Peptides against a protein of PDB entry 3C2G. Designs and how they scored, part 157

Target 1, 209 residues: chain A of PDB entry 3C2G
Amino acid sequence: IRTFDLLGLLLHDSDAIDGFVRSDGVGAITTVVQYPNNDLIRAGCKLLLQVSDAKALAKTPLENILPFLLRLIEIHPDDEVIYSGTGFLSNVVAHKQHVKDIAIRSNAIFLLHTIISKYPRLDELTDAPKRNRVCEIICNCLRTLNNFLMMWIPTPNGETKTAGPNEKQQVCKFIEIDILKKLMSCLSCEGMDTPGLLELRSTILRSFI

## One batch from the design tools (peptide; made by RFdiffusion4, then SolubleMPNN)

Design b2_p28_6_s4 (from b2_p28_6, 19 letters changed)
Fold by OpenDDE base, seed 5:
Structure b2_p28_6_s4 (fold): chain B 209 residues (1-209), chain A 28 residues (1-28)
Amino acid sequence: as target 1 above (209 residues)
Amino acid sequence: SEAELEKRLAEARKKQAEDFDKHLELAK
């Protein structure tokens, strides 16, 4: 716990963060958080979030890391872990086709759906700190999902890919009435990524149905 | 390498499902 906190305090500049990542710091964190200690898991995931935008991650194999992280956020009912984990995911998949592929093959789309669907409606959360944290989690999910979807949308000079049947089915689950109600309830939350929410719905309706 | 990756990912998904089920049982 203290080690991760200390590392977080030391890693403030991009060069230091890159150095940590190049030394397999991400792998080290993932090794430590495999121990059944909730505080350790929280601290480790927070540190992952802190280094998640490092340039050096482009050279880091994530084939073993992402499936583990996805598992962790699936089975650990902790808002802080989920926040950090989804934040990490959203950052590492951004503009990285290879990383997106790993995440998708690791059932990330379905998991993100599960995360959103299991939280209460934001308008039903009376505790402001809780509501804000859940809002942030949903924003992380939306950003990640939109990054996934763009893989299958033709660009003027980009490679055209087609979503597989399983991926298409998983994507279409976000148009079901229950999750739509949940997502619409987010519009009232201050700090909500409204453009991201609208983009998700629009993209699905236009390109996946 | 790609085939090996697919196998590993499949195993990871299986484990994920199992662990999730176990978690649900413990949460009851």
Scores: peptide ipSAE 0.019, ipTM 0.542, DockQ to the pose 0.019
Fold by OpenDDE base, seed 3:
Structure b2_p28_6_s4 (fold): chain B 209 residues (1-209), chain A 28 residues (1-28)
Amino acid sequence: as target 1 above (209 residues)
Amino acid sequence: SEAELEKRLAEARKKQAEDFDKHLELAK
């Protein structure tokens, strides 16, 4: 725990972060978080989030990392782990088609649905710190989902990849009434990515129905 | 080993797929 905290304190410089990533730092963290220690898992995931925007990640073989992270956030009932994990996922898939493919093949779309579904309505959360953290998690999920959907949106000048039947089915789960009610409860939350929420719904209705 | 890692990755993906199928059945 202290080691990860120390690393986080030392990695304030972008070059230092890149150096850590080039030395397989992400792989090292992934190995550590495989052990059933909640504090270690939390600290490791936080460190992953801190390095998730590093340029060196473009050269990192995330096909050996992402499935384990996705499984971790699937089974671990910890808001901080979910926050860090979804934040990491959102950052690493941004503008990287290859990484999106890895995540989708690892059933990330369904996992994001599960994450949103497990939390209560935001308007039912009276504790501000808890509500804010859940809001941030949902925003991470929305950003990730919208990034995924971009792969299948027709563009004026290009061939668009077609979503497979499983992916289409998973995407359409986000327009079912129960999940929509939950997402609508987010509209009143301070800090919610309302444009992202509207974009998700609009894209699904336009391109997947 | 690389082979063992690939096996574990495949198992994790399989588990998630099974969970998704169960979710779909419950949503009918």
Scores: peptide ipSAE 0.021, ipTM 0.453, DockQ to the pose 0.024
Fold by OpenDDE base, seed 2:
Structure b2_p28_6_s4 (fold): chain B 209 residues (1-209), chain A 28 residues (1-28)
Amino acid sequence: as target 1 above (209 residues)
Amino acid sequence: SEAELEKRLAEARKKQAEDFDKHLELAK
């Protein structure tokens, strides 16, 4: 825990972060967080989030890491772990088709649906810190989902991959009435990525129905 | 390749399952 805190203090510049990542820092963290220590898991996931936008991640074999992290998020009810994990996911999949594929094949779409579904409506959360954190989590999920969807949107200059039937089905889960109600409840949150929410809905309706 | 990716993913999932099973047992 203290080690992660210390590392967090040291990793404030891009070069240091890249150095950490190049030294398999992500793998090291994932190894450490496999121990049943909640504080350690929180700290480790937070550190992962902090380095999740590192350029060096493009060269990191995330196929060995991402499934583990997704499972970690899945089994932990801890908002901080989920926040950090979804944040990590959203950052690592951005502009990286290969990583998106890994995540999708690792059932990330369904996981994100589960995460959003398990939380109460934001307008029902009276605790402001929790509401804000949940809002952030949902924003991370939305960003990730939109990044996934971009893979299947035709581009003017290239061949677009077609979403498989399973992926289409999973994507369409986000326009079901129950999940939509929850997503719409997010509009009341000041920190909500409203454009992302609208983009998700619009993209699904236009391209997946 | 797609096949290689699937292989790596399968291995990763297997390892994940094993690790988490152990984790869960230790957390009891």
Scores: peptide ipSAE 0.026, ipTM 0.583, DockQ to the pose 0.018; fails the geometry check
Fold by OpenDDE base, seed 4:
Structure b2_p28_6_s4 (fold): chain B 209 residues (1-209), chain A 28 residues (1-28)
Amino acid sequence: as target 1 above (209 residues)
Amino acid sequence: SEAELEKRLAEARKKQAEDFDKHLELAK
């Protein structure tokens, strides 16, 4: 735990972060967090988040890392782990179709739906720190989802991949009544990514129905 | 038919999405 904290302090610039990633730092963290220690998992996931925007990640194979992280988020009901994990996911899928494909094949869309569905309504959370953290998690989910949807939106100058039936079905889950109520409850949160929420709903309406 | 059911479900989902979008516009 202290080691991860120390590493986090040392990784304060892009070059150091990039060097860590080039040295398979992400793989190392992923190996360590496989141990059933909550504090270690939290620290490791936080460190993953800190390096998730590194340029070197574009050259790092994520085929083994992403499925593991997604599974970890799925089975670990810890806000800090979920925050860090969804943050990592949102960053690594940005502008990288290959990584999006890995995540989607690893059931990421369904997982994100599950995460949002399991949290209470934001407007019912009286504890401000808890509410803010949940808000951030939902924002991470929205950003990730919108990144996924971008793969299937026609562009004037590019070939567009068509979403498969399963992906389409999973995406359409985000306009069902229960999840809608949950998403609507987010509108009162000051830190909510309202544009991202609007984008998600609009894209689903236009392209997936 | 299954096709008719799917059409009805799609229409219902579409309406729900539109209602949500309207809500978002009002919340701006």
Scores: peptide ipSAE 0.008, ipTM 0.332, DockQ to the pose 0.021; fails the geometry check

Design b2_p28_7_s1 (from b2_p28_7, 15 letters changed)
Fold by OpenDDE base, seed 4:
Structure b2_p28_7_s1 (fold): chain B 209 residues (1-209), chain A 28 residues (1-28)
Amino acid sequence: as target 1 above (209 residues)
Amino acid sequence: SSLEKRLEEAREEQAKSFDEVVKLAKEA
């Protein structure tokens, strides 16, 4: 735990982060968080989040890491783990088709829906820190979803991948009224990127054309 | 397909609902 905290303090600049990632730091963290210690898992996932936007991740094999992380998020009820994990996921899939594919194959779409579904409506949360954290989690999930959906949106100049029938079905769950309401509730959260969320909403809705 | 049509209809309905919510929020 202290080691992760220390590492987190040291990994505050992009070069250090990239160096850590190049040294298989993500794999190392993933190994450590396999221990059944909640504090360790929290610390490790937080560190993962901190390095999740590293450029070096583009060269890092994530075939073993992502499925593990997704499973960890799935089974762990801890908001901090879910926050960090979904944040990591959202960042690592961004602009990386290969990583998106790995995540999708690892049932990420369904997981995202599950995560969003398990949380109450934000307006029902009276505790501001909790509400904000939940909002962040939902946003992470939706951002990740958006990254997936963008693969299947026809672009004027490009061959668009077609989502498989299973993926389409899973994506369809996100147009459920409860999910949409939660998305809308996030728009009212303080400090949230409302324009970005609106764009995401639009993307989600358009993905079902 | 009939399913696709239904999905599109549902999407349109949802889109309208959201637009209404957004409109309401702006008027609030």
Scores: peptide ipSAE 0.000, ipTM 0.308, DockQ to the pose 0.024
Fold by OpenDDE base, seed 3:
Structure b2_p28_7_s1 (fold): chain B 209 residues (1-209), chain A 28 residues (1-28)
Amino acid sequence: as target 1 above (209 residues)
Amino acid sequence: SSLEKRLEEAREEQAKSFDEVVKLAKEA
């Protein structure tokens, strides 16, 4: 834990973060979080989140890292791990088609749905810190989903990738009433990317309704 | 711990390279 805290302090600017990533820092963290220590896993995932927008990640092979992280999120019930992991996922897939493909092949869409489904409605959460964290997690999931969906939106003059039948089926689960209610509840949270959530809503509706 | 001490030293030195830091992280 303290180790990752100290590492986080060293990563104080974009150049330092890029340097860490170029030195296989992400691989190092993923090695450390394989130990069965929940505190260590939390700290490691938090550090991953801190470096998740690094430019150097575009040159980092994520074929082994991303599936591992997705599995970690899947099996770990910890909100902090899920928050950090979904935040990492959201950032690393942004504007990177190859990474999106890796995530999708690694069952990311289904995982995102599973995560959202796990949590109650925000209005049922009385603890404000818990509610805020859950809102952030759901937003991370939805932002990631939006990044996936954008690949399949037809453009009038462009070649558009088509989602496979399995991906389409998995995406369709996000229009379930319970999921939509959770999405709407996030729109009421302060400090959230409301425009982004509205965009996602629009994207989902255009894709499946 | 020995690891913590080394990381603190790296912070104090404002290391430009993270190679040693990454190595330490892999050994943790």
Scores: peptide ipSAE 0.000, ipTM 0.313, DockQ to the pose 0.019
Fold by OpenDDE base, seed 5:
Structure b2_p28_7_s1 (fold): chain B 209 residues (1-209), chain A 28 residues (1-28)
Amino acid sequence: as target 1 above (209 residues)
Amino acid sequence: SSLEKRLEEAREEQAKSFDEVVKLAKEA
């Protein structure tokens, strides 16, 4: 725990973060958070979030790391772990096709559905810190989903990838009406990424219409 | 196919829901 806190303080610039990632720092964190200690898991996931936008991640094998993290946030009820984990996911899949593919094969789209499903509507949350944290989690989920769907949008000069039947089924689960109602409730939260939600809508329509 | 029908239904529900979101965002 102390080590992760100290590392978080030291990793304050892009070069230091890249250096940490190149030294398999992400793998080291994921190894440590396999121990059944909630405080350690929180600290480790927070550190993962801090390094999740590192350029060096493009060269890091994530085939073993990402499925583990996805499973961790699936089974762990801790909002802080889910926040950090979904934040990491949203950043690490950005502009990385191979990472998106790993996440999708690991049922990430359905996991995002599950995460949103577990939370009440934001208007039902009276505790402001809790409401804000849930809103941030939802925003992370939306950003991640948008990044996935963009792969299947035909571009004039790009490779046209078509979503397979499994991916289409996962998308269908994500955009259930009850889930969308919960997303709408996020508008009551100051932290809601309204532009991101609109972008997601546009992306869905362009991908499947 | 059953999947295609579900996709169409989901798309329609999504479009409706997001239109509501856009309306609410403009009013806030």
Scores: peptide ipSAE 0.000, ipTM 0.333, DockQ to the pose 0.026
Fold by OpenDDE base, seed 2:
Structure b2_p28_7_s1 (fold): chain B 209 residues (1-209), chain A 28 residues (1-28)
Amino acid sequence: as target 1 above (209 residues)
Amino acid sequence: SSLEKRLEEAREEQAKSFDEVVKLAKEA
């Protein structure tokens, strides 16, 4: 825990972050957070989030790391872990097809649905910090989903990857009425990535209509 | 250039520092 806190203080710029990642820092964190300590898990996931946009991650094998993190998010009820984990996921899949594929194979789409389903509508949350955190989590989920959907949108060059039937089915769950209500509730949340939500809507329509 | 060499040396030093921290983290 203390080590992660100290590391967080040292990772001030992109070069430091890249250095950490190149030194298998992500692997180290994921190893440490396997210990059943909630505080350690929180700290580790937070640190993962901090390095999640590192360029060096493109060269980091995530085949074992990402499935583990997804499972951790799935089983851990902690909002901070879920926030950090979904944030990591959203960043790490961005512009990286191979990472998207790993995530999808690891049932990430379904997990995103599960996470959103777990939380109440934002208007039902009276505690502002909690509401804001939940909003951020949902936003992370939506951003991640958007990143997945973008793979299946035709490029100007006419080449596109086709979503499998299972993926399509999983994506279709996001248009369930209960999910849509929750998503709509996010639009009123301060700091919500409204453009991102609208973009997601657009990508869903483009992908499945 | 001399500057590039110095920058690379600094990066290498930083990398070593992180390696040590990573090792400590794995042992924790």
Scores: peptide ipSAE 0.000, ipTM 0.309, DockQ to the pose 0.019

Design b2_p28_7_s2 (from b2_p28_7, 10 letters changed)
Fold by OpenDDE base, seed 4:
Structure b2_p28_7_s2 (fold): chain B 209 residues (1-209), chain A 28 residues (1-28)
Amino acid sequence: as target 1 above (209 residues)
Amino acid sequence: SELEKRLAKAREEQDAAFDKVVKEALEA
């Protein structure tokens, strides 16, 4: 735990982070978090989040890492683990078609829906720290979803990927009233990535109308 | 400004469209 904290302090600049990633730092973390210690898992996932936007990740094979992380998030009820994991997912899929494909094949869409569904509406949470953390988690999930949906929107040049039937079915679950209400609740939350959520709304419109 | 007016209009249109999608989803 203290080691991960120390690493987090040392990895404060992009070059150091890239160096860590190039040295298979992500793989090392994922190896460590396989041990059944919640504190260790929490610390490891936090470190993953800290390095999740590293440029070096574009050259890192995520075929084994990403499915593992998704499974980890699925089985852990810890908000901090879920926060860090969904944050990592959101960052690594951004602008990376190959990573998006790995995530989707690893049932990421369904997992995101499951996560959002398990949390209450933000207006039902009276504890501010808890509410903020839940809001961040939902936002991470929604940003990730947006990244997936954008793959299936026609580009100006007419090129578009077509979602498979199973993917379409999973995506359709996000227009459920409870999910939409949670999305709206996030839009009203102060300090959130409002532009990103508005982009998601636009993407939803393009996908479903 | 003209830009602000355009942005405001675009947002209103998006809100209306979103409401429509939600309504249609609820009726399906």
Scores: peptide ipSAE 0.020, ipTM 0.486, DockQ to the pose 0.038
Fold by OpenDDE base, seed 2:
Structure b2_p28_7_s2 (fold): chain B 209 residues (1-209), chain A 28 residues (1-28)
Amino acid sequence: as target 1 above (209 residues)
Amino acid sequence: SELEKRLAKAREEQDAAFDKVVKEALEA
């Protein structure tokens, strides 16, 4: 745990982060967090989040790492683990088609739905730190979802990837009334990434119209 | 400002469109 904290303090510059990633640092963390220690898992996932936007990740195979992380998020009720994990997911799928494919095959879309469903509406949370953390988690999920949906939006040249039936079914879970109400509550919440939410709404419109 | 008013209007129009699509999807 202290080692991860120390590493986090050392990884403030992009070159150090890239060096860590190139040395299979992500794989090392995922190996360590396989042990059933919640504090270790929390610290490891936090470190993963810190390196999740590293350029070196574009060259890092995530076929084994990403499914493991998704499972970890699925089974852990810890908000910090979920925050870090969804943040990692959001960053690694951004602008990376192959990573999006891995995530989708690993039921990431449905997992995002499950995560959002787990938390109450933001207006029901009176504790500000908890509310803020939940907001961040939901935003991570929505940003990730938006990145997935964008794959199926027609490009200016008329080319469009078609979502498979399973993906369509998973996406349809986000238009459930309870989920939509929760998302609407996010739009009305102060401090939320309103532009990001509006972008998602626009993407949904283009996906379902 | 005039720009702020236009942006607000655009947002409202987007919200209305979204709500329409959602309603239609839920009723299908």
Scores: peptide ipSAE 0.021, ipTM 0.485, DockQ to the pose 0.038
Fold by OpenDDE base, seed 1:
Structure b2_p28_7_s2 (fold): chain B 209 residues (1-209), chain A 28 residues (1-28)
Amino acid sequence: as target 1 above (209 residues)
Amino acid sequence: SELEKRLAKAREEQDAAFDKVVKEALEA
């Protein structure tokens, strides 16, 4: 834990972050968070989030790391872990088709659905810090989902990949009435990324047209 | 603000579109 805190203090420099990543720092963290210690898991996931936008990650194999992290998020009920994990996911898939593919194969789309489903409507949360954290989690999920869906939306500038049957099925979960109602409720909540949510809605709709 | 108006309009349009999708999905 202290090591992660120290690393967090040191990793404010992009070169230091890249150095950490090049030294298999992400792998080291994932090894450490396998221990059933909540504080360690929180600290490790937070550190993952801190390095999630590192340029060196583009050269880092994530085939074993991402599935593990996704599983960790799936089984761990901790909001801080989920926040850090979904933030990590969102950042690492950004602009990286191969990473998106790994995540999708690891059932990331359905996991995002599960996460959103787990939380109550934001307007039902009376505790502001809790509401804000949940809002951030949902935003991370939405951003990640949008990044996935955008792969399958035709653009004027190029050919797009076609979503497979499994991916389509996973995406279909987001048009379930209960999920749609929950997403709609987000539009009424302070602090929500409303433009991002609307963009996602548009993307979802285009995925079914 | 102009942005708020645009977002409100977009929200309404998206809500209507989602309603349509849901309706179609329920009828299928």
Scores: peptide ipSAE 0.021, ipTM 0.502, DockQ to the pose 0.038
Fold by OpenDDE base, seed 3:
Structure b2_p28_7_s2 (fold): chain B 209 residues (1-209), chain A 28 residues (1-28)
Amino acid sequence: as target 1 above (209 residues)
Amino acid sequence: SELEKRLAKAREEQDAAFDKVVKEALEA
């Protein structure tokens, strides 16, 4: 725990973060958080989030890391773990086809749906800090979904990757009424990544028309 | 500006298209 806290204090600069990632820092974190300690898991996931946009991650093998993180999020009903984990996921899949494929093979689409389904509508949450955290989690999930969906949108030349039947089925769950209501609720939330949500809306249109 | 008007129109068209997709998905 203390080590992660210290690393979090030191890793404010992009070069330091890249150095940490190049030294298999992400793998080290995932190894440590395998120990069943909630505080350690929270601290580790937060640190993962802090390094999740590092340029060096493009060269980091995530074949063992992503499945572990996804399983961790699945089994820990902790908002802070889920926040950090979904934030990490959304950042690492961005603009990285290989990472998207690993996540999808690891049942990420279904997990994202499960996470969104777990939380109530934002308008039902009266506690502002809780509502904001839940909104951030849902936004992370939706941003990740957007990154997945973009793989299957035809390019101007007509070329496109095709989703498998299981992926298609899982994606279809996101156009269910309850999920759409939650999406719309997020769009109306102040201080959120509205541009990202609008991009998702556009992607949904192109995917389901 | 003319650009702002075009952007506003594009947004309105996107909103209408999204509403249509949502409606069709809910009725399927």
Scores: peptide ipSAE 0.020, ipTM 0.477, DockQ to the pose 0.039

